# Designs tried in a protein design run: peptides against a protein of PDB entry 8BZL. Part 27

Target 1, 228 residues: chain A of PDB entry 8BZL
Amino acid sequence: SYDRAITVFSPDGHLFQVEYAQEAVKKGSTAVGVRGRDIVVLGVEKKSVAKLQDERTVRKICALDDNVCMAFAGLTADARIVINRARVECQSHRLTVEDPVTVEYITRYIASLKQRYTQSNGRRPFGISALIVGFDFDGTPRLYQTDPSGTYHAWKANAIGRGAKSVREFLEKNYTDEAIETDDLTIKLVIKALLEVVQSGGKNIELAVMRRDQSLKILNPEEIEKYV
Target 2, 242 residues: chain B of PDB entry 8BZL
Amino acid sequence: SRRYDSRTTIFSPEGRLYQVEYAMEAIGHAGTCLGILANDGVLLAAERRNIHKLLDEVFFSEKIYKLNEDMACSVAGITSDANVLTNELRLIAQRYLLQYQEPIPCEQLVTALCDIKQAYTQFGGKRPFGVSLLYIGWDKHYGFQLYQSDPSGNYGGWKATCIGNNSAAAVSMLKQDYKEGEMTLKSALALAIKVLNKTMDVSKLSAEKVEIATLTRENGKTVIRVLKQKEVEQLIKKHEEE

## One batch from the design tools (peptide; made by RFdiffusion4, then SolubleMPNN)

Design b1_p9_6_s3 (from b1_p9_6, 4 letters changed)
Fold by OpenDDE base, seed 5:
Structure b1_p9_6_s3 (fold): chain B 228 residues (1-228), chain C 242 residues (1-242), chain A 9 residues (1-9)
Amino acid sequence: as target 1 above (228 residues)
Amino acid sequence: as target 2 above (242 residues)
Amino acid sequence: DEIAESLFE
């Protein structure tokens, strides 16, 4: 039945459902990732939390494991599915291989999952892109991006969601070895990048920092203001 | 484009899931359900629309369902879909209890159902559930809790919220009158009546058209109680006198 | 559309 073949090629070779899923990503708030020398930083535009909503239930940055963190843009419910699957895989890897996943490994896993949903009967693509950051066991900082198609690449810096184009343009101009020479400078770079698209300054930014052999740290608004 | 409106849940060219949006729109025409979190409890208030004199069974609760000893929910939308989802909630809660010998945390139960909802938006041959839910509960992790979920599988925690008919207006009223940190269950009940009186499409609010359930803690146990009609009448009367 | 926006983060 036609209903089973959701993602099919058009006559001109397009996978429209994948392309449209990419449009769904653009409806999400902006997320940015930057790899420093010994730090990885994720920054996200805070969606205005509705008055009376519990802030703890609104999360755009999440840990996949002790050494890996992810930010996403797109459909919130879709993201939850991907996050859960990734977390399970991270734990499974620890049990079977007796080492934590590399950032590339878990990225590839997520990418493969997404790809299957572009080719399997009766499934639509995931409407999310993700920035995945962390440290490999050798202490190397990594940043990867995935999109709804299941493609993935390693980056020095990148952005997803609404305003990603502007943020990327900023990063292309301002990402230098000097700009990431210190942890503080790296954090500042992320904030400046987000401020290209975020209105009302630092109050609407959430930042997550991971340093070598340290757990994910979410900065509070006061800490963020120090960099502004 | 109509092409994306009538088929299995797929993305529009703009990246929208219209079937999910339409499900949410349909819920907007359902009876109003309110949830309010207080310091000493949490409540659900729901509109009763199906009052047929010829109904053989007096439904004690049309829209409010007990899920387990620590949680209840209210539904807005397609009744048949609601029955399926409420049954699943009960099963999930029971399986957890059996496996871990403790009640399922509130948010975990909500997320488990939301994953099911999400699946019905992503897998072919399925349509989104035409149901939004309000959940009230207590657990040892976060105490009293109020959650809202929609057909997309999205959910959030709330201090106060509304689903169904005139939900936007109700939410506006809740925003205006809800006092953070100072909300007692008594005040919450009064607020619920106030909001329902203004948002329900009835000439006069009556106890027969309103269901209210409260969740409290007594002696280290959760107590879920559906208010009697007389109690609701008293609340309405008190509101009319103010 | 408020509904549409609510689906995305």
Scores: peptide ipSAE 0.323, ipTM 0.712, DockQ to the pose 0.783
Fold by OpenDDE base, seed 1:
Structure b1_p9_6_s3 (fold): chain B 228 residues (1-228), chain C 242 residues (1-242), chain A 9 residues (1-9)
Amino acid sequence: as target 1 above (228 residues)
Amino acid sequence: as target 2 above (242 residues)
Amino acid sequence: DEIAESLFE
């Protein structure tokens, strides 16, 4: 009955609801993040947008602040809650501290939020993982991942969602200093990684790029195709 | 074992929220509602199922609700849940107006309600709302808009969509017949009748069983109008002649 | 399955 209750420990020490939330993440489409030298790149598998659906309202990549963006995998509605809370925190930080958040700071905030939902009575865990990328005020590119448990780590490259395992395996083999030597190469690496699990090439990929001292740029399909 | 489908705010071992899924399934059995976005307006068309001669109150619209001067919605699902959510929408819109002295943007109203819906999927002691909504509106940011939301708190913008009974078939028809960039409100109305005629489980479509509302702009003001029965009859007649 | 998948992105 432990796995049917609120998030409680099983006799074996498992938090089943957290584990099951992680399974929910695997139901989401794949997202990949790569940290380059002076660039961070997020790539996501586009969910098949219905013909009559407005693409504007279907976003897997979002800005949290001018210097931070996030991709997620899992429950869309859950993600919206997290994103909104994170955005508020980013703005609050700017007002109170008079500096933008570091990527680590906002990641920790999100992680803490998630963790609370694993421990609070009457709440289920968030069914999302997130890749959070951006630049610190000192110009350092950062990539973090957080999962439903509230754990977070810094990464050179990582992936989340249904194809994450395959993408990670690819990245483990192909992420080298040479592979990220230039911005273009870094972008190519992300695309190649996604193509391990995404069919039909660039048409089903959304790519976001953030360069040092630049705002988030979502590449259009034509721009993506040149890297394929 | 389906032991995980009995509680509202727990994940299954596979990461599924069965109560949300079941709510959505239930909505599939509700009356059909469709929305169509046109260049010069947006419309809602809904199946009217409860026609009781003994009703004392003349309801102009059973399933279409005006939310504010610039937005309306239609509902599919549990009536009591729908009443709660539509009331909440009105309150949210009014609070925004009072606070900012301007109408709430359409998408913002939709997302506000969706956050409430989502909460009922995550916080204990509550069940998901058994309601999907279609929203039509106009704002200065995006003009005419059509949105759909479900019990999970997910939403999306649409050019045309359908919820409730036979929604999948309706959507398929809309995909076939919707002409992007060339849709007038007149053509949208005709399309609505066409789709309803095919998707409603009735032998013959009648005006008494259909509610239609249009949202247009006239002289810089939004006009939300529920079509009169005679107007709907004319639309049906026109369709039958084709 | 379609309903289930619709919840995830």
Scores: peptide ipSAE 0.287, ipTM 0.690, DockQ to the pose 0.787
Fold by OpenDDE base, seed 2:
Structure b1_p9_6_s3 (fold): chain B 228 residues (1-228), chain C 242 residues (1-242), chain A 9 residues (1-9)
Amino acid sequence: as target 1 above (228 residues)
Amino acid sequence: as target 2 above (242 residues)
Amino acid sequence: DEIAESLFE
């Protein structure tokens, strides 16, 4: 029955399905985002891929457009839907407005999509949070977070997933103007933050870097080890 | 019965819409927001909850939204729902301006949104919005105005009111201290601080936890201003000296 | 409680 998947208010004013979706996010591997001066960095904990699984199929960091990328935590299948819709919107915007989306614009789009799934019969909330990073046309670096409720905020740094609390605590202590003074220092900050929760060091970390007027670059393990 | 709890468009045997009631209960969990109408202006005062150190500097108030040149609102309830509704308010106001080449009257904007809220209680198997709003504005018809709307789609004009956490207690305090016909914006600001100090579950009121916006008329133009932290600190200090 | 609070403005 479609009725079982309905997000409704409890007598005490809670949306339990949204809260449970947030619990689903906590089951996901950790992702961290940091905004530097002229750089945005995403770092994710690599899941142990089964020996027979193609590593290419499990991407926790995805490009939405040339100037925007996203990391997520939670249900992988849900993430695919969100990513695909976001990509379509980015392309549509380029065709209709003749400019790429701002990071805030695409974040708002994703947030609105998530919110609608909390207010429709027969639909459950998306079980994902996302970190969305990129550059606006004016060259300003941006970091946003969305959660299953559809809420979004701009951040200097943030984390999502199972180790998010520990990573956030680290970032709250260590995010300073000095710590992000250079691109390399910003990358180092992300790595150090992830190492708070990742057991096997740099080999279990995936990093994506976007610099001003440059495309998304995923660092290889050797490049990551240079920062540790 | 649980059946009435799960459907938004069904009356209980007693004629109750439980999902609307539950949505209103949800609003009680949100930060406190006050509105006060004065002779020379109107204000919104809102509690800031959960200041995170890693938040990017928000150029705009988190809880107070400018709708157009003559209106602003504050929200209590689910943040994502609030974002949808505030965006809709802006769209409605702009469409009216384009069509009639004049600003939308305050009450008409409020009623337009209330119709949307009501629809979500009656049609489409959708849950109500878990949001209440306070509206402040000026128009040529009624001058300075303050409105409140809730998840049911009901609205009303107010001289002073409160939504969110401890709203009932705040309203009682406002009733005691509000002086009809003698309320200046200065007095209203002082009253807002007084009420927030008592209704917020904080030991000491700080400027970091309070957002205040005023709407006034200057030289035939509406001016919406968010008070700076220093200004709010001064108001708090004055209250403590009293 | 932290989750619930994050849902509300």
Scores: peptide ipSAE 0.051, ipTM 0.555, DockQ to the pose 0.045

Design b1_p9_6_s3 (from b1_p9_6, 4 letters changed)
Fold by OpenDDE base, seed 4:
Structure b1_p9_6_s3 (fold): chain B 228 residues (1-228), chain C 242 residues (1-242), chain A 9 residues (1-9)
Amino acid sequence: as target 1 above (228 residues)
Amino acid sequence: as target 2 above (242 residues)
Amino acid sequence: DEIAESLFE
């Protein structure tokens, strides 16, 4: 059956395993990314951390390098593999090129990795989408998205995961130059976008902020509540 | 080429990895193993199922494995898979020690194995490991730690958790009785016995059917100790008197 | 399905 073949096109030209991997992404909790003027913001829906689970081991937002961070939706274990490879590449790039990666470069690397896993008979696709944000060395803020197929695009704002459709609809209506005029407004935009799908307000949101020439900052719950 | 395609864990139309889910389901039928983190130590308690009278060599620990001087694990699932994974854990730990001249951090060891598990869910010609693990350890970064990993290659840190048979019920009990910040190793041991007594499908809990290991720090060194049968008997007796 | 949900974040 064509639906069980990893790298075989269906008669109608579909790669079913890639499409099914995209369905896996939809089972993940929602992540949103917004590019501001001098800031990039990632927000994620926190899964209800089981009582007695250590919260430090549940990370949806990860640093890839000092200038790049990533949020993902989909299979957690798959994400870890991608993150680790991306981190290695970031360090390798610094060593060989003597400059940090551009956000586009590392996105392309991740995308190429994903694409290879769609074309090898010995591998299933990665069941993850990612939002990759950061600053290029020239100080330009960037936001990219990748999906299981290995496609990638630059965005002003985007969302992935189970609530992505609703969040994107919100962003399409509310993302304006005025809405991102300041860092605080940009953060507020992300929070408002997530609140479209997240229940129980700011307690179930994790936010990461990267400003120009600054390191990634994960906001604590009290800081998030200031924007709600 | 097509032969390997059919043997790879693949996504369902709904985006599910059923082979991984089925492996996890199979683990639910394995012997119970629980872990509890305390302020002054961490413990593993595991059900012994194969008490065959005809077994000549009573393996001191059927389900609890020392990995290095600072870590131990317990397994639930397919025995052969467990043996492979526990051996790999030991090898990873030793290679790290050799390379860096210090013990591998607990989470790093867990992650290394989880990457292997994940690979067996993604690469052709491989099936998921039918094993979940609980890890206990100490390192200078986070102190006492408890981790759980499953066939997917997912893992998490825990204050208390359970895998294997009746794990859901055990976890529920742990959630009710675990007192955050007040858990001593002594109280953790008592809690372990309490939970096992209720979750094991035995008429009477006996020391022969339970393995317990504790990990503590003494004089700046990690001590991993498997409790003697007599010690376990005393714990059971104390529980019965309450 | 709790198992299925546990695989995704």
Scores: peptide ipSAE 0.411, ipTM 0.811, DockQ to the pose 0.769; fails the geometry check

Design b1_p9_6_s4 (from b1_p9_6, 3 letters changed)
Fold by OpenDDE base, seed 5:
Structure b1_p9_6_s4 (fold): chain B 228 residues (1-228), chain C 242 residues (1-242), chain A 9 residues (1-9)
Amino acid sequence: as target 1 above (228 residues)
Amino acid sequence: as target 2 above (242 residues)
Amino acid sequence: DEIAESLFS
C-alpha cells in the first residue's frame, strides 16, 4: 500500500527518504549562522512576499526560548512542527529542571525527534535543516546545525538551503579570529556571506542577533544597510 | 522480490531479512573501524572522514565514544542512529550501576543493546539500525575485551576485528599478523596503523584522518585515552620508516 | 511550479 511511507534501506544501503529530505532542504532559501566571541548571528534570505501577505507570518528565524533561536531551510510546514515541539520542550525543561535549556540540549532534542521520524512506520523524515544559536547559562555562545537525518554538530559558522555551498565556501575563507573580533564585524561577516547568493543587497536579508544576556533582536532594514 | 525489499523487515521467500542485509551494506560504505585486543590493553582505531574547518569542536571524536569508566565503543554507519545507540548504551550502563552498585559487565552491556537492535528487526513499523559497533572494555570477569555487533543484534567477542569500508580485507590482514598471546598494546597500535594504511581509500595515511583510543589498566583503574594528533603522527611516521 | 515553491522556506 502507498500509505506506508516507510524509510527503508535500499539494496545499496541508502535511506532514500532521508536523502530526498535533504534535497527538500536545498529547495529552501539560504540561511547562515555565525558564532562570534560574544554574539551569535543568524541571517536568512528573504523570500519575496506577496503584497497582501503579512511579512510577520513568514518567519524563517524564530525564537525557541529566551536564550535560543533557530533558522531553518526546507518545508515550511515541517519546520512549524519542529519549532512548536522545541518550544514546548524548552518550557517543560524550565518547569522540571528549573533552568533554561542549553543550546546543545535543545539541539539534541530536535535531532532525536528528526531521527525518530526516519525510523518510524507511517512517517517520513522532516524536510528541514536547522541552524540553532544561543547562549548557555554560563554565557557561552553556541551554534549548532541539524539535518533531516537527525545528525547535529557544533559549528563556528555554517549555512543551509539553496545557496549553502557558496555561503559555506565564503565562510571557510573568511571566518577568522579577526573577522569576529567585534560584534559589528561578526554581523558584517554574515551579511557579506549572504550577499554571495542574495540579490539586491540588504533589502532581501533578514538578520537576527543575540548577545549575552540579551533577547533576540531582529535588525530592521535600516540597521542592516549600515553594514553593507 | 521487490515487495520484500521495500517494506518493514520481513522474511523473503528464501528466508532472508533483506532490510538487515541492506543495513549491513550501508555500514560497508562507512569509514573503517578497527579493534585490537592486547595483553595489556585494547584499542580502537577509526577513520575520520568529517574534517571541516568550521567545526567548533577542537577535540572532536567522530567515531569513538566513551560509554562509562570501563568501556568505549566505535561506530560505523548512520551517524544519527549511532548517536541514539551510544546514548542508550550510556543509559543502560548507568542504570545498571545504580541498581547493582557496580559497573555493568562488558558483555551484558553489549547484549542489552543487541536486544534492542534485534527488536528493531522484528517488530513492525521499525527499520534496522544502520550501525555496527566495536566495543572495548575491561571487567573483573574477563579482563580486557573486544566485541562487535551488527544491525541484526548479533554480536561476538574478538581478538581483533574490523567494521566499515574494506572490513573483509582488514580482517584478513589482522588474521595474518595477529600473534596470539604475544600482542602488546604497542604492537597492536603498530598493527592498527599498518592495516589502516592498507585499507583506507587514501593515498597517504595522515593523523587528521585517524582517530585512536586505548583502554588500559593503571593502579587498578581503567584508563580510556584518545591519542593526540601528534601521537598518531608519530605512529604513522614509525610505520613509514619500517 | 509556484505551488511547489510555496511549500519551501
Scores: peptide ipSAE 0.202, ipTM 0.599, DockQ to the pose 0.196
Fold by OpenDDE base, seed 1:
Structure b1_p9_6_s4 (fold): chain B 228 residues (1-228), chain C 242 residues (1-242), chain A 9 residues (1-9)
Amino acid sequence: as target 1 above (228 residues)
Amino acid sequence: as target 2 above (242 residues)
Amino acid sequence: DEIAESLFS
């Protein structure tokens, strides 16, 4: 009966709804993030866009601000809520503090939001994990990951979603200073990592790249194929 | 044990929201609604199931709702839920117009409602809305548009799609026959009739059982028109002759 | 199963 209550601990100290939300994340398609030297890269497994569906409305990578973007895995509708809140906060920060958010700041904001939904009566946890990448105002590239519990950490590289375990294992073996020596190599690393779980090469991969002092760039399929 | 089936807004051990899934399943048994995007317009076609001769008010449209001057929607699912959501759509659109002195962009209206739907999947004491919607509209940003939303709060843009009874089969047919870039409103209407004829569980398609609305642009103004029964009859007749 | 999968991305 304890696992039916959103904000109740089990006798052994578990929050089952949070754990189950993490299982929801695993049902999402895979996303990977890699921090390079002067680049951050997000790669996602494209969910097969149904024929006749507008691809514009099917995005797993989104900008939160000019200097921050996010990929998610899990419940799509939940993600939209989080994204919208984050975007509002980014704009608010610019207005009130007169500087863009740091990647850590916005991650913490999102994490706090998620945490509240694990503790507030009448609310279920968000069924999403997120990879948040970007550049701080000092030009430092950052990668953060957050999960349904509201926990967040900084990463060199990480993955979320159904294939995350395999992708992480790949990254653990292959993430080296040499592997991220250049922007192109960093991009290649992301692609190779995704190919551990994604079939049909570049056609089923979406890549977003953010370089220092540059806006988010989503690569087209032709550009992706150059790295395969 | 399906112990998680009885409560709303909780995850199963596998991370599933069964109440949302069940709502979507229920919609699969509702009347069929089609949407088709054309180069010169967009249309909705919906199955009319409740035909009662003793109804005092003759409504030309039971399942198609005008939302504002630039948008309309059709619904599949629980009627009472649909009424609440369509009313909310109108309110959102009106509030936007009052605030910004311009009509709400189509996608923004869709997302606003989808956020409400999502909330009913996440906040305690609520159940998911048992309704899916098709939206047609025009705005200056993207022109003619077609969207679909479901009880989860998910939505997507479409060139053609279907919700309700036999939606999967309808979508399959649309995939086969829809010609991207070559779809006129006239051809879209014909396609709608073709698909409905095959997907509706009726021996013979009749005009009394089908509602069709078109959204077009005339002289820089959006025109939403529900086809008259005679017009629908003509479309059906034309299809039968082919 | 198909419905379930549609909820996730």
Scores: peptide ipSAE 0.317, ipTM 0.700, DockQ to the pose 0.799
Fold by OpenDDE base, seed 2:
Formats: structure tokens, sequence, C-alpha cells
Structure b1_p9_6_s4 (fold): chain B 228 residues (1-228), chain C 242 residues (1-242), chain A 9 residues (1-9)
């Protein structure tokens, strides 16, 4: 039978499909985001790319606009939908408002999209969490997280995915002003955080950095190893 | 509980989409389709199962579909679903061409369909498509390309891959024998025959049971060619002699 | 489950 009410409240007030979508997020590989002074850094656990697979088609970090990028954890296909919608909104905003989106704006947009999918008839929640980083036009670095429910918050540092708990614990202990004093230290912090859950060192880490007034840069493995 | 198995587009308590998983499992029972990317072309090889002596028409290609001038695909899974998706691919490609006056880039066509597939995993009242596809194509951006998509809406680019029956074994063989950077279309064809010979559940590989299409570039144009039975027979014969 | 894991990144 066609059940239009997929995401409904349980008698005790739970939205089980949202909670279960959060479990889907935990099945994703770990992603971490850190806001530095003049840098934002995303690091992800690389899923083992199958031999003969084109690495180009396996991405967990993507640009939403020139000033915003995102990492996600959870259902890959769901993420693509969110990313595409976000990209369209970023471009639309530029056309209509004549300014790039703020990181908060696009995060709110994504969050709203996710929320709608928790309330719309015949739709399941998105099975993804996202770390959204970037710079506002005033040069302020930002980091936001959103989850399947559509909630979002600003963070200094956070993690999502299967190893998020361990990574967050590490960040809670090690995120200090001194630890992010320089861009390099900030990058190092992200790598160290990921190494809490990623085995075999830097070869299993993908790292992206965005500096003020610079585009997203994906570090190559050699660059990553310099920080290990 | 069976509740999460029977309802479409819902998460299990563990965060799984069982209907998608089951759709993917179903693909394993479909005929084998292979794709191999070479330096000078890309090919699809597919198992042909619908052979009946009373058929008044022999379809030239049962499993391989031309999508546009620069792309073709092979399908593993539910035939009716495949027909819908291949038609949609053609429509998407044509609409793009009409709108932009240039062929749709290969990956964009793949992703467009994948978005549709994904939608059928998220929107109520729909079941996942029980179809995986291999796409071969050429565009000015990435040259020759091979993609695989599944019922989830996931896709990936590949040097070589396989879907359908015994796909895991086929992939293992491809991993073993595929020489990156050194693969010619000729060698790819030979490899395809080799893999199919081992993965198809037949006593003897015959040309009537195999469809092969190649995509090449000639004089600045993409050429998609389905091999004639005689050509396939020669490939099989050559393999048997080795 | 290989299929299940393939859905996630």
Amino acid sequence: as target 1 above (228 residues)
Amino acid sequence: as target 2 above (242 residues)
Amino acid sequence: DEIAESLFS
C-alpha cells in the first residue's frame, strides 16, 4: 500500500525515520571540519576506491560555490541531490541578490530542504549529514553542520560519520587558539583528528582547505604527508 | 521486522534501505554485462539470453542501446524497467541537445538518470528500479568514458567493470588482467571474451549468446558499432586457440 | 553487507 505518511510521530513523540536516517549517516565514512583563523579545513576518511574505478567519480568533498564547500556522510546518492540543489541556489542567489551566499544562508537552505523531506508526504528524510565551510563576503570563516532532521548549528570544529564520536572527543581536547594559530597548525589538527579513526596514515585521508579569498584546494597525498 | 522489507523508500532502524539493497541483489540474477575502457575506444559486452527458434525477428541488440551519437549503454535487470530508463536517457540527451545545441556530456547524462533513480528510492509510492547500467561514451571533456550506475542512484567511472550475473568474479578477473594505460580496444575485446567465457553460465561461449558494441572515434566523429556475429565468433575462436 | 556498504560514503 502507498503510505504517504512515511515520517510520522510515534506515540512517544519520536520521528523514527529521522532517527534512522541519522543511523544511515553513521554508516558513512568520517568527515571532519575545522574553522581556523583565516582558513577552513575539511578532512574525510577515504573510502577505499576499487581498483579500476575512476577516482574522479568518488568525491566526498565538493564545492557548492567559490566561497563554500561541503563534506557529507551517509547515502551518496542523497548527497548528490542536496549538493545539486545547493549549487543551484548559490547561483540563483548571485543572480537575484547580486552577492554570493553567506555560509549560513546556504546552510539554512540545505537545512530547510532536509526538513521539508521530513514533513512531505511520500518522502523519506535525506540520509546525510553535512559539514559546510566557507567564507562570508566579509572574510569571516564559517563552519556549519546539518543533519537529516534539518537542524543546523555553527561550529568551531565538528565531525560526522562513523568515527565522529572519537574525532569530536579529540577535537574537544585539542581545539585551542594555539592549535589553530596558523593555517598549517589548523591543517595538522584536522589530520590528527582523522587519524583517531583512520588507519594506515595519510594515504586514507582526503583533505581540502579554503583560505580567505581563495578557492577550494584539495591537497594531494604528498602534501598531506607533510603534516603527518 | 518485515515491515521495513515490504515498504518502499523507508529506512530500517539500522539506517538501511532494504528495497534498494534487494533491487541490487536482483541485478545479480540478470545477464552479465561488461564494460572495458581502452585508449582508443570503449566497449560493452553483454550476455544475450532471449534466443528462441520461433522468434520471427532477431533483435540486433537486446541488451545494448544507443542513447545518442556519442553514448550507448547496456542494462542488467528488469527488462521493463530498463526500457523505461533507456527511453528516459534518450529523452534527456535530446532535450539537452535541443536546449544547448551540443551533445550532453557523458557524466551529465549518467547523473541525470541517477537522480531519477535516487528519486525512486526517496519518494513514496515508488519502488527502486531493478536495473543497473553500464554507459560508454565519448565527449570533449574526458574523452572515452565508462560508467556504472545502480538502483540507488549511485554511479562511478570505471576502467573496466561488470554488472549482472557473476559480476564479482568478472570484476576480479578484470582487476587481474586489465593493464592500465596499455589497453587497446583489440586487447579489450579479447579480455571481454575471456571474462565472459568464464563468467557466463554456459558450457560453451557462442557468438549468438554475446552482444558486443564498440565506441570509437573516426575522423572526429563517434562511431558506435555493434559487432556482427561473425566478428564475435572470430573473437571467441581466437580465445579458444590461446 | 557489501551491497549495503556500497550505498554509503
Scores: peptide ipSAE 0.321, ipTM 0.706, DockQ to the pose 0.789

Design b1_p9_6_s4 (from b1_p9_6, 3 letters changed)
Fold by OpenDDE base, seed 4:
Structure b1_p9_6_s4 (fold): chain B 228 residues (1-228), chain C 242 residues (1-242), chain A 9 residues (1-9)
Amino acid sequence: as target 1 above (228 residues)
Amino acid sequence: as target 2 above (242 residues)
Amino acid sequence: DEIAESLFS
């Protein structure tokens, strides 16, 4: 039963636990990332917050550093571990190198962390994918995606989670230079993409925007409605 | 699918962690614990099941634990696991105090334990803790707070919530009766009794079967108090008269 | 399954 072994290849060359971790990601709500010209945008499907739950404690978008943000899909508790380690690394980098991390650097760090958890007999893979966005020191906007295997790639736009397929199909059709010509158009593109899978309008969408030389801004529901 | 439930830290083909789910299911059979956040305080109410006449010391609190001067918790699930986790919470809080010369913020204590819980779901040779916790506390950042954590290492803040036996029904009742912005500690206590009376599988609610702790602020200090049996009796009596 | 869904975000 090779499907039960954490780090053992099947006879046909599959790492089943990694594949199953990817299935765990699909259980998460949808997240989308888009790189504009001078902006990066993350959008997530809001899980219906239970009545009496504090919304403050339900976050799918988080800052890793002043210049880097991350959205995730999959196991919530696993995500917290990855986020914490990434934050520590960002601070460590600032101390040792005296510069903030590049988006690629921190992505690679996260990817390496994930990969190690696929190769240790005493550990299961992380059940999360992440979209990592931000700006490099030179002002270049970046978007990366990581999965449970520890692979990572740079993207113009991408999506993760249960509705990722539909969102990606939308982005493939609609992501053009014209569609991201302005910050507002870029934001609108993200909203439209999420609306492919989110049933209720702007109330069930969370949007985070990072512009060049600016901090992460989470848009209010009223601000989101302006783009709808 | 019997094949994936035997190993503790593996994904199913569907991407599920069945051992974590089973741990959570087991907690559903534990005694009921309620938490309610009020404007002027926060409370825990827990079912006391082990009223054995031969127990030598009436444990003042079977299910409610003081963690530090500003926080307390209640537990639902495996008692031995609960003891380990509550001890760890105390240690974490003390280490923080020693290191930073200030009390640990409530959410940070919760997250620290949740990271431990998560680790027991990811590392081989370990099983998930069969315990859910409710945390009440006060800190200078957010004031009065109520949190819930489960075996997965997931947690959330709540205005009111319930864990253990009949938790779903209790949560439903809390949703109906909880008045946001208008909840006093007094009204919260009354609500706790109301919910416990309906959700506990007892013909008549008695003070011996209920533990209640309140956390308030007096003169700039946190006060954690376990209600005396007589006080609980009065609350029950008031409820019966309404 | 409500429990299963609660683990994911």
Scores: peptide ipSAE 0.420, ipTM 0.793, DockQ to the pose 0.752; fails the geometry check

